# Peptides against a protein of PDB entry 3PUK, part 37

Target 1, 227 residues: chain A of PDB entry 3PUK
Amino acid sequence: ERGLKSVVWRKIKTAVFDDCRKEGEWKIMLLDEFTTKLLSSCCKMTDLLEEGITVIENIYKNREPVRQMKALYFISPTPKSVDCFLRDFGSKSEKKYKAAYIYFTDFCPDSLFNKIKASCSKSIRRCKEINISFIPQESQVYTLDVPDAFYYCYSPDPSNASRKEVVMEAMAEQIVTVCATLDENPGVRYKSKPLDNASKLAQLVEKKLEDYYKIDEKGLIKGKTQS

## One batch from the design tools (peptide; aimed at target 1 I215)

Design b2_p15_7_s1 (made by RFdiffusion4, then SolubleMPNN; from b2_p15_7, 7 letters changed)
Fold by OpenDDE base, seed 3:
Structure b2_p15_7_s1 (fold): chain B 227 residues (1-227), chain A 15 residues (1-15)
Amino acid sequence: as target 1 above (227 residues)
Amino acid sequence: DLKERKKKLEELNKS
């Protein structure tokens, strides 16, 4: 059994598909690079059909309008993905779809959120952040999607220190989404290498976990668990 | 902070 993949799929099903489900209605789903990998890792096309998705499209591609159908955007909160969405709905005369349901894989920065709200709020029927920023590989294994992580974390050049910190921050944030998905607050463990990267990352994760559970939807603070 | 964020999302979802 593929435990983590099943958990991720169940979360997507409940947080995204069930959230925007309307009886008898089919939607076009727009995916970006990350969410394409994510869904490919935990579901089949037949699963998406059962959830009312007729077609999946790449948000980065030029697409023909289907103005009679609503669109489900399952995308990462990046400038690139948001810009593509804005091109779909930013102009009144060139709306590609009837309406939009937007589900971000993580927290959408206020700058991007405000940009969306200012330009195409009337076209948006739903906007939600679901906090899944990892790819499940096995029942108990996942991978992170952080560009250049290897390069900066192991860079011998001191000039890359600032970039290294940015990468580690992003990695820590994604790890927290895994814990949130599993409803766990683990005691973080790591193996130290010649560099203190593992220790620094562990500290970032612990801090972010603490912050997350303090401000979660239920206002609950979960004690540390074994995981 | 988080409360204000939730308000923004709710306002958008009411559209």
Scores: peptide ipSAE 0.064, ipTM 0.757, DockQ to the pose 0.641
OpenDDE base, seeds 1, 2, 4, 5: peptide ipSAE 0.041, 0.043, 0.042, 0.041; ipTM 0.732, 0.735, 0.734, 0.729; seed 1 fails the geometry check

Design b2_p15_7_s2 (made by RFdiffusion4, then SolubleMPNN; from b2_p15_7, 6 letters changed)
Fold by OpenDDE base, seed 1:
Structure b2_p15_7_s2 (fold): chain B 227 residues (1-227), chain A 15 residues (1-15)
Amino acid sequence: as target 1 above (227 residues)
Amino acid sequence: MLEERKKELEELNKE
């Protein structure tokens, strides 16, 4: 079926699995909360086995070292996930795995990236940033994963205005990742009831889309598409 | 900014 799930899987397969795949080699894959949901939404365990993944581990849990195997980290660029990675490779004598392949679901902040470079660069064979920060549910339906988004967006308390802005920014970023994944620059439509939140979000998305296509990896300026 | 980060990532990538 041609749907968002298939598109997302194809992108992950190309950007992550094909990028680090070696014939006959098995890897341990480390996931966080978001990437667990992401992969569960668009693939099966059998699909991962075909891509050379022998086992999936939760990055937050304590794990026994498997020093003879390489590890594939497919994680969000968060302090929690990065800290777990650093624990796996921070000490020369206590490395959990043979080497690391790191794929972030979004841009990794400089503060976190610098920590990785300073402490674990020798253990890293691949490091890439992909742009998938949403969960596909149906052919054209996706879910944003922004903590407390519901509460802050609909809060009548003026004291939450700054937090609402941060949440909307995060939501807009995730929507842009959907557009990037689908290779579209759509006109944004929204239903504005009862608050102006939808209008504000639409403006943020439009701005971010413009920025994305101006500086996209291919250096191509795309016109608006129908959607 | 994007180009600078790309170069840094390339330096981390090892064959």
Scores: peptide ipSAE 0.174, ipTM 0.822, DockQ to the pose 0.586
OpenDDE base, seeds 2, 3, 4, 5: peptide ipSAE 0.042, 0.056, 0.040, 0.034; ipTM 0.738, 0.752, 0.729, 0.697; seed 3 fails the geometry check

Design b2_p15_7_s3 (made by RFdiffusion4, then SolubleMPNN; from b2_p15_7, 5 letters changed)
Fold by OpenDDE base, seed 3:
Structure b2_p15_7_s3 (fold): chain B 227 residues (1-227), chain A 15 residues (1-15)
Amino acid sequence: as target 1 above (227 residues)
Amino acid sequence: SLKKRKEELEKLNKE
């Protein structure tokens, strides 16, 4: 059974493809490293064709302009991915595509969002944040995309303390997106050996879950459930 | 704020 993969695909289909669907229109889809892995984990190329995607391109690579086609950007809100988008549309005379539909996998920081607004607002037809920052592995299993997480969490070097906190925060945020996708507010379980990292992460997750459900679209507070 | 961000996102949605 592939329960989580199906849920993730359904979320992407509804939040991204259905949102920007136009009858008879094909789009080029731009992916980054994370979203490439994400889509590969939960769909096939035939599925994307059915959703009106003609070709998939890597946002990091130099690409030839296709000025008559609209582009669907499904990307992470990172400086690298955003900079690549800006290069595609930042120049008035050399836009690579006709227009852009942008769907971020998570909240886009104000600094990056402001850069987009300042330079590319006229080229954007849609811009949304869909909160999927994990890779489904099995029906109830997922992995996080946090670079160097293992290194910093288990580093004996005190100088890495600040980076450890950043990594912990990022992991907590991604776990919350899983819970949001599954519409659950679980009681957190953890093992604290050999360090207190698991305890700290659990606390961060619990705090972020509370914040998410307090300010969610429906304004509902969901009680703790079992996962 | 999230409210302000939501409003700004809506302005970018042109269709």
Scores: peptide ipSAE 0.410, ipTM 0.907, DockQ to the pose 0.588
OpenDDE base, seeds 1, 2, 4, 5: peptide ipSAE 0.290, 0.228, 0.341, 0.246; ipTM 0.869, 0.843, 0.886, 0.850

Design b2_p15_7_s4 (made by RFdiffusion4, then SolubleMPNN; from b2_p15_7, 6 letters changed)
Fold by OpenDDE base, seed 3:
Structure b2_p15_7_s4 (fold): chain B 227 residues (1-227), chain A 15 residues (1-15)
Amino acid sequence: as target 1 above (227 residues)
Amino acid sequence: KLKERKKELEELNKL
């Protein structure tokens, strides 16, 4: 009934809360800037309480230890968020929580993943990548979270060319997560822009969609769908 | 890549 918001909530409920559910157990949930916005867009605090979350905390803040409770980390696979997690569990004597369940919103780079494995593996009870890196606005509208996307995409300065490519890559990846969430493989459409950014982004999306469905859980390639 | 990562994550989850 709530369109994309309902779909996103259902995905989070299934992939995160149902996955780590234990009868009678309450967890502290740690969020970063993106996942705070994400959950705020598709659920209420009462919904989280029903899923066994006692409190939500900002991962970036200096938090008091609650060593008897397990923590659910729903975070972006960024150096900043991962570093905050590592600070919570990196020291054997200063673990903030009893154990960790980690759910990344996207693919975690090997460098970050290896860093986690090397320092905190014994504290991790679950680690998954759930592939939701967008904010639902309306039934079929979403917002990407790519800092300075507008600035770099439209920058006339050639020195920003490399950063522009990084931004477009990130945007394409996030669009693919929307398609995956909606179980779609759309024929990409775009409007031409002065710097041909729309065409480049479309090509990146199409390539990533193809790669995603080739290596999905079923190993099946979906044909193009409506969008 | 994804399949390999899934195996690695499963191994991590056994800890």
Scores: peptide ipSAE 0.035, ipTM 0.664, DockQ to the pose 0.686
OpenDDE base, seeds 1, 2, 4, 5: peptide ipSAE 0.033, 0.033, 0.033, 0.033; ipTM 0.678, 0.672, 0.674, 0.670

Design b2_p15_8 (made by RFdiffusion4)
Pose (drawn by RFdiffusion4):
Structure b2_p15_8 (pose): chain A 227 residues (1-227), chain P 15 residues (1-15)
Amino acid sequence: as target 1 above (227 residues)
Amino acid sequence: RTHAPWLSEYYENLF
């Protein structure tokens, strides 16, 4: 099937689970709020065992060290989600696991990346960005994770306009992961209608997905596709 | 990891 959650599942399996899957052994997966919703969206936790995951745990709440098991960090590039990882490896009195495999749902900010590029330890065997920043609500419907997006788009023009841009970029880059997961590089059009916000957004998405496919690394898509 | 200098780094602001 080609359900939206089927497509995403085929990406997670190949880009994450298979990428660190060692046939004879199992791992512990760690999730933040977003990746929890993402995985619960496109599979049952039963399917995870077949993919090399014996135990899933929340990266937020403290955990007991299992220094003979390797860890699969499937998290978003969030300060909170990352600070938790740094609690397991490096500073201080560490460590918690035998090895660390980091998979970011989206591009990792240089600011956050540096905080883990230092306290790196030989442990971090891998750090990839898979570019999945949405929820496959239905086989044909998707939702983003842009908190308070509606308010910061139609609020007046007061002090909190600086955050509108933050929300506008968050939507843009998050929408781009939708196209990238679908292996599509579509042309961009907006409605040119009420308040003309789709214009500002259409430009951000157009610019960002041009820069995106200048890097992909999957190599499957470059230049506009039939969509 | 892929370096992306064009990145907005909105995760730091939203979360």

Design b2_p15_8_s1 (made by RFdiffusion4, then SolubleMPNN; from b2_p15_8, 11 letters changed)
Fold by OpenDDE base, seed 5:
Structure b2_p15_8_s1 (fold): chain B 227 residues (1-227), chain A 15 residues (1-15)
Amino acid sequence: as target 1 above (227 residues)
Amino acid sequence: MIKRPFSSETSLKLY
């Protein structure tokens, strides 16, 4: 029985590394905060070397150009990560790398995608959304990287209601990526009392699962997995 | 936040 970590690694290997692999070609891999945690949870540097990664760099840090090498960006679809990418390829004369492969951990908003397309399309060999927005901890345990989630979910201040909704949506989206990674469409169980946070989150997850599994790879509707 | 409905995995060639 392969734990969640191995499943995640296998999915990344297939969706990212196999997708951009060229024999004899080494790449520099750029990670953001989330993907650094993600990869650290499910692989070792030796594993990445086997996949043709020579160096790992933090996308937020200043980096020296390596113009002869292609770069693999494994990043979250956030304005911060996208802006860092754009700085690497925004100018023809100042390109840090030969070309880019971009793999987003989740769906990239049209606004960000269009920004990339308008500025750097000629430098991009691949742009893919792989739907892994969680960190595997154990065989059956994962964590979500949502800033201030605890605060907004449990804040008694009504002024935080809108922020709470945003956080709940983000958490629900990440949970759906777990289900997608496991190829499961589960019924969601929750504790309804004393607070309604769990019920609200469950409803959001259910709705997003329904949307995600409307059409499977074969164009069929995936039924609910019995819990 | 992502507001569009979830869809199948996207793989795009931009060149």
Scores: peptide ipSAE 0.025, ipTM 0.523, DockQ to the pose 0.070
OpenDDE base, seeds 1, 2, 3, 4: peptide ipSAE 0.022, 0.022, 0.020, 0.019; ipTM 0.525, 0.532, 0.527, 0.535

Design b2_p15_8_s2 (made by RFdiffusion4, then SolubleMPNN; from b2_p15_8, 9 letters changed)
Fold by OpenDDE base, seed 1:
Structure b2_p15_8_s2 (fold): chain B 227 residues (1-227), chain A 15 residues (1-15)
Amino acid sequence: as target 1 above (227 residues)
Amino acid sequence: MIKAPFLSETSLKLY
């Protein structure tokens, strides 16, 4: 397949599966709500089998221990997902799996990271952020999967102003992950009328792009993509 | 209605 789905899959393959690959080793993969949608959009079960995944489980559901197998957690950096992970490894005697590989879809706040480090560090073989917080729909179409975005962006109620800002910040972060996935630092254009929502979002995206591309993987500044 | 952001080869367009 061509387009954004293939790019996303290739990035996941490189950043997640190749990173934790061990010849002859099968893993159980744990997904949350977002990563379930993400993987469903860009790969098939056969692809995951080829990458050494034997079973996929929902991290929020009660699961039987498989102490002889390692687990691959591909999850969003949310308190809910992290708490579920911690329950799997919080006690030495009650560990559900042999060890964990953790890959977050976005930046993990220090508060959550420190909580993991304090309780489960010895059980973790990998902990990385891969910066994919969107769902590819078509070759050139993606969604951010923010259910309340429409409501807060278009609510006429002034009491929603603070929540609108929070939602726009989150959307801007997700858009930056699209740019990062495509290895692009684009100029941002927007329609300013009739509402200023697009303008506000554009400013947030521009700021976050600048922050993200201050230093690339080689320690160099990535300039703006030429128009 | 906010249109989904579109990333072209050179620019990101927001609606």
Scores: peptide ipSAE 0.071, ipTM 0.594, DockQ to the pose 0.035
OpenDDE base, seeds 2, 3, 4, 5: peptide ipSAE 0.061, 0.068, 0.067, 0.066; ipTM 0.624, 0.633, 0.605, 0.609; seed 2 fails the geometry check

Design b2_p15_8_s3 (made by RFdiffusion4, then SolubleMPNN; from b2_p15_8, 10 letters changed)
Fold by OpenDDE base, seed 3:
Structure b2_p15_8_s3 (fold): chain B 227 residues (1-227), chain A 15 residues (1-15)
Amino acid sequence: as target 1 above (227 residues)
Amino acid sequence: MIKAPFSSETSLKLY
């Protein structure tokens, strides 16, 4: 089927599961809040079993060590998710898993990447960004799942201005991942009134699309990082 | 919710 869900699943299968697959090897998969919603929207547990996943765990919850198995982290590049990962591998004597494969849903800031590299680089077999930061709802419908987006975008309180900008940036980045997933570089249109929110978001999206495809054309997109 | 174009439409509309 040519629906958005199938496109997303195919991309995840190719970018994540095919990338780390080893014949006869089972992995534990760690998910955060966003990736739990994402996978639930585009696949079934049976699909994950076929891809070599035996157990799914929530990265935010306390978990018992399974030291003989490798772990696949499919997570958002957030401080919260990264901190949870670091707790799993930060201590040499108390590693929860044998090794880690990390796949980020979007661009990972250098600050977070460096924090990971400094703490547990030897435990990481793969680190990759796959650029899927949206949730497909239907064949032609998606959601961004940005926390408190509505509140900050429409808050009359001027003290929320800085947070509004952060939310707008996040939304723009996610929209670009939709375009990238569909292999499209669309022109952006917006409604100017009554608020300038749509205009601001449109400008951010246009800028980020331009940056993304310029990098792609030059072959400078980040590939696999192995350590 | 945002609709994604799967046709010949190559425009993104924001409201």
Scores: peptide ipSAE 0.082, ipTM 0.601, DockQ to the pose 0.032
OpenDDE base, seeds 1, 2, 4, 5: peptide ipSAE 0.073, 0.069, 0.074, 0.077; ipTM 0.599, 0.600, 0.595, 0.595

Design b2_p15_8_s4 (made by RFdiffusion4, then SolubleMPNN; from b2_p15_8, 10 letters changed)
Fold by OpenDDE base, seed 1:
Structure b2_p15_8_s4 (fold): chain B 227 residues (1-227), chain A 15 residues (1-15)
Amino acid sequence: as target 1 above (227 residues)
Amino acid sequence: MIKRPFLSETSLKLY
């Protein structure tokens, strides 16, 4: 199936599971709220079993130590998720797991990265960013799962202007991860009326797409996809 | 506002 769900699953399989796979090794996988929704949208438990995952746990919940097993953290780069990870490995004498593989759904801020590096570097076997910050719903439909986006985008209160900008930037970043996942550099189309929100968001997306494809490791500037 | 750099798939070097 050529649907968005299949593309997302293939990307996760390649970027996460293939990267940390060892023959005959089972791992415990730790998920946060976003990655739980993400995996639920694009795979089944049987698929995860085939990738060497024996148990899935919520990173926010208290968990019993399994010191003989390695843990796969597939999480958002948030202070909450990072703090939960640090609790699992912060004490040298009381590590919950044998070692950690960390895969972030988006760019990890330097502040969070440095905190991890300073506290738990010896316990980490892999740490990567995979740039999937959206939920595939159907073959051509996705959601961004941005809290309060509706409120801030459509609030008539001028005091929310700064928060609206932050939300729009976050949404633009997420939309770019969709384009990156599809390997597309599209022209952005929007409805200009009745509000200018769509225009502002489109401009942010276009700018971030340009930045993304300029930095691409292949050094090749990908031209605009003809629609 | 610290613009978060948007990077392609990146391996973070811990060591």
Scores: peptide ipSAE 0.028, ipTM 0.498, DockQ to the pose 0.071
OpenDDE base, seeds 2, 3, 4, 5: peptide ipSAE 0.027, 0.027, 0.019, 0.025; ipTM 0.514, 0.496, 0.519, 0.501; seed 3 fails the geometry check

## One batch from the design tools (peptide; aimed at target 1 I130)

Design b2_p16_3 (made by RFdiffusion4)
Pose (drawn by RFdiffusion4):
Structure b2_p16_3 (pose): chain A 227 residues (1-227), chain P 16 residues (1-16)
Amino acid sequence: as target 1 above (227 residues)
Amino acid sequence: ETYFQYTEEQRELYFS
């Protein structure tokens, strides 16, 4: 099947689980709020065992160290989600697991990355960005994770216009991961209609996905595709 | 060793 959640599942399995799957052994997966919703969206937790995951745990709440099991961190590039990882490795009195495998849902800010590039420890065996920043709500419908996006798009023009841009970019880069997961580099068009916001956004997505496929590293897609 | 998928320059390019 080619359901939207089937496509995403095929990505997670190959880009995350298989990428650190050691045939004979199992791992503990750690999730933040987003990745929890993402995984619950495209599979049952039963399917995870077959993928080398014996236990899934919340990265937020404190956990008991299992220094003989390797950890699979499947998280977003969020300050909260990352600060929690730094609690397990490096500073201080660490560690908590035998090894660390980090998979970011999206591009990691240099600011956050530096905070983990230091307290690195020999543990962090891998740090990848898989570029999946959306929810496959239905086989043909997707939703983003841009909190309070509606309000910061139609609010007046007061003080909280600086956040509008923050929301506008968050939508743009998050939409780009939708195209990248579908292995599509589509042309961009907007409606040029009420308030003309689709124009500003259409430009951000166009610019960002040009910069994106200048880096992909999957090498499957470059230049505009038939979409 | 630690495997890093993307470089700092690639991230700066994207967040530009």

Design b2_p16_3_s1 (made by RFdiffusion4, then SolubleMPNN; from b2_p16_3, 8 letters changed)
Fold by OpenDDE base, seed 5:
Structure b2_p16_3_s1 (fold): chain B 227 residues (1-227), chain A 16 residues (1-16)
Amino acid sequence: as target 1 above (227 residues)
Amino acid sequence: ETEISYSLEERKLFFS
């Protein structure tokens, strides 16, 4: 069976590195907290070198300009990461790099995209959403990046119900990205606990899977597969 | 020239 790490790496290679590859060209790659963990989980620095990445930088840190080199931003579509990108390219005189290739790990909200478009469009050569918002751990194990998920999902306080829904939605979205990455449309199964969390999450995943495969990158409709 | 691809939306192209 295919290891999840190898599948994720292959997905990143095709969706990101192959997409912006130029012979003989080296790029600086900017990562955020999530994508640092993601790449660390599925590749080595030597792999990145083979893909034309000379150095990796943390997008959150202050960095010296390298104006002659293009930058590959592999980041989550969050205000924090986007703001850091904007600081790199928002000012004509203070551009950190020659140009930018942006690859978001998930859907970029319109508000963030509009900010990018308004201030940095001339610096952007490519912008894509690649739908990888999980961390592969083992062949069949992954983790999600949803802060405080445990707290809200298992909170007995009814006042946290609205926040719980937000968390559940985020979890469902990330699970769908796993399925998409694996090219699967599984029949969702769950074991019920005293709480309805599993059932609710399953329903959300089912719904999002349906929506995703109705309008995927190729416009294909994929039937359900085994879980 | 920049191509923007959204997961569930129409691909958008915008030019500098």
Scores: peptide ipSAE 0.031, ipTM 0.612, DockQ to the pose 0.259
OpenDDE base, seeds 1, 2, 3, 4: peptide ipSAE 0.031, 0.020, 0.021, 0.025; ipTM 0.625, 0.571, 0.585, 0.592

Design b2_p16_3_s2 (made by RFdiffusion4, then SolubleMPNN; from b2_p16_3, 7 letters changed)
Fold by OpenDDE base, seed 2:
Structure b2_p16_3_s2 (fold): chain B 227 residues (1-227), chain A 16 residues (1-16)
Amino acid sequence: as target 1 above (227 residues)
Amino acid sequence: ETEFSYSLEERKLFFS
């Protein structure tokens, strides 16, 4: 049993591959740094082939146009990844693929959405946020992708306090994606250390979970589940 | 023709 890896794969399969699947159609899939790690953690290349992906390309690299094929962008909602996408579809002359399906791993800021809409909306068949911002490690273990999290969370420099809050917010958001993926609303537990980071993070997670589960996808209030 | 899909709750969660 793959545990959390299996759950993550099932989520990606349903939210991404099944969503854009066309019978007999192959797509090129574009990945960024995070989604490369994500897919590597929960699937094999053969799995992707079965989902209609012929090749995987790094979105950051220069790529040869394949104008007859549609592209599946499974990327994080970052300026870097979005800019790379925009270069692929920013103009008719620069259009590398026939059309694009975009699936963001997390919430895409309005600024980035607006930028996409303004420049290449005609090339986009679908754009969705699928809310998976973690890497599954084991059955019940995951890692977060928050740059410099360790540095800022444990920095003794008070000048880093604001950045620490940003990092903790990002971590809390990603933890909520785990809960959403697992369809769980757990009671958050933590271990106290010399710093109150764990307690603060737990509070952020609990608050976000409460907000998320006010109304679920079925229009129902979801109660607490086992951790 | 282009479909943009997102959860309003997810957006609220991000900015909360």
Scores: peptide ipSAE 0.029, ipTM 0.601, DockQ to the pose 0.526
OpenDDE base, seeds 1, 3, 4, 5: peptide ipSAE 0.026, 0.023, 0.019, 0.013; ipTM 0.582, 0.521, 0.539, 0.401; seed 4 fails the geometry check

Design b2_p16_3_s3 (made by RFdiffusion4, then SolubleMPNN; from b2_p16_3, 9 letters changed)
Fold by OpenDDE base, seed 3:
Structure b2_p16_3_s3 (fold): chain B 227 residues (1-227), chain A 16 residues (1-16)
Amino acid sequence: as target 1 above (227 residues)
Amino acid sequence: DVEFSYSLEERKLFFS
């Protein structure tokens, strides 16, 4: 019943918590809006305690410094979340924490990455991109987090066409992260009526899957799955 | 039936 939630939790445990674990060390974890929903969907506070997290803080809030503790940032690669991180470690203010471990839920754009590197690279002990941009609901159900997706996808106004493409792109990216999480390269299936949105999205997903499953340094080969 | 290369799910960034 909760198979997908379990898979997502195991992925986060491996990719994030195991990656930065140090014996006897506790960390403060900083979350944004998306990662708060993500963790809430697949774990409990007791699970986080077992992974060495003492407290969870909202990255958007004005927080008191805890200068003796290291911080684990599990955040989306957005300007808003990155700006909040920069306020914690930037030159304009005293550092909020001893050091930072950063884990992005998706690819961090070069513009944001360069901004981080230029301002607070000395405070960062780890920076990693993972591919989880969806919320698990049950064993095989997930939801996407794309703002105004419904509005733009179903807008009759031609002036929204460009924004619709952006939304479709974002949705396709998130679906690909599901496939990556499940270690699948599926054939995409869809219902075409009444609009072509499903068809367009399917095409984008297929293209992105092809881009994702490319030749890597390990030379692994994976066939299409039957999902 | 079609075989594809497998890409890594995660990418680590380096600052040094």
Scores: peptide ipSAE 0.029, ipTM 0.469, DockQ to the pose 0.047
OpenDDE base, seeds 1, 2, 4, 5: peptide ipSAE 0.027, 0.024, 0.028, 0.083; ipTM 0.540, 0.532, 0.538, 0.642; seed 5 fails the geometry check

Design b2_p16_3_s4 (made by RFdiffusion4, then SolubleMPNN; from b2_p16_3, 8 letters changed)
Fold by OpenDDE base, seed 2:
Structure b2_p16_3_s4 (fold): chain B 227 residues (1-227), chain A 16 residues (1-16)
Amino acid sequence: as target 1 above (227 residues)
Amino acid sequence: ELEISYTLEERKLFFS
């Protein structure tokens, strides 16, 4: 048992691959930096083949068109990844693939979504926001993908306070994705010394968990679970 | 768990 890795894989399989699977159809899958790490942490290439993925491509790289095949974009909702997608489908002449299925690892901001909608909506057959913004390590261990998190969280420079807040927000969001993936609404525990970073982060997580579990897919409120 | 699955048109209807 791979623990959290298995859970993550199962989530991706159901939310992404099963969602767009068609019998006998192969897709090209486009990954960004985060999703490359994510998939590498929880599956093998053979697993992806079984899910109908014939080729994995880096979204950041220049790629040759394969216009007869549909593309599965499993990417982060970032300007960089979205811009790369837009270059693939921005115009009829620029289309690299037959159509696109987009699965974002987190909520796609309206600004980015609107940009996509305005430019290549007709090329998109599916757009889905899944909730996996972490990398599983062990059964109950995960890592967050927040650039420069350590630097800003522990920077003594007051000028970094604003960035620290942004980083903590991102971290909190990713922690919530872990909880969502595990179907947990835990009580958050933390060590407050020597800095209050953990306390602040805990508060953010608590708030986001509360927002997330107001209504589940069945219209029920999910109560607190394991601490 | 909430999972948002939609087409671009569906999202347009929901959010604007």
Scores: peptide ipSAE 0.028, ipTM 0.583, DockQ to the pose 0.144
OpenDDE base, seeds 1, 3, 4, 5: peptide ipSAE 0.024, 0.023, 0.026, 0.025; ipTM 0.493, 0.557, 0.583, 0.569

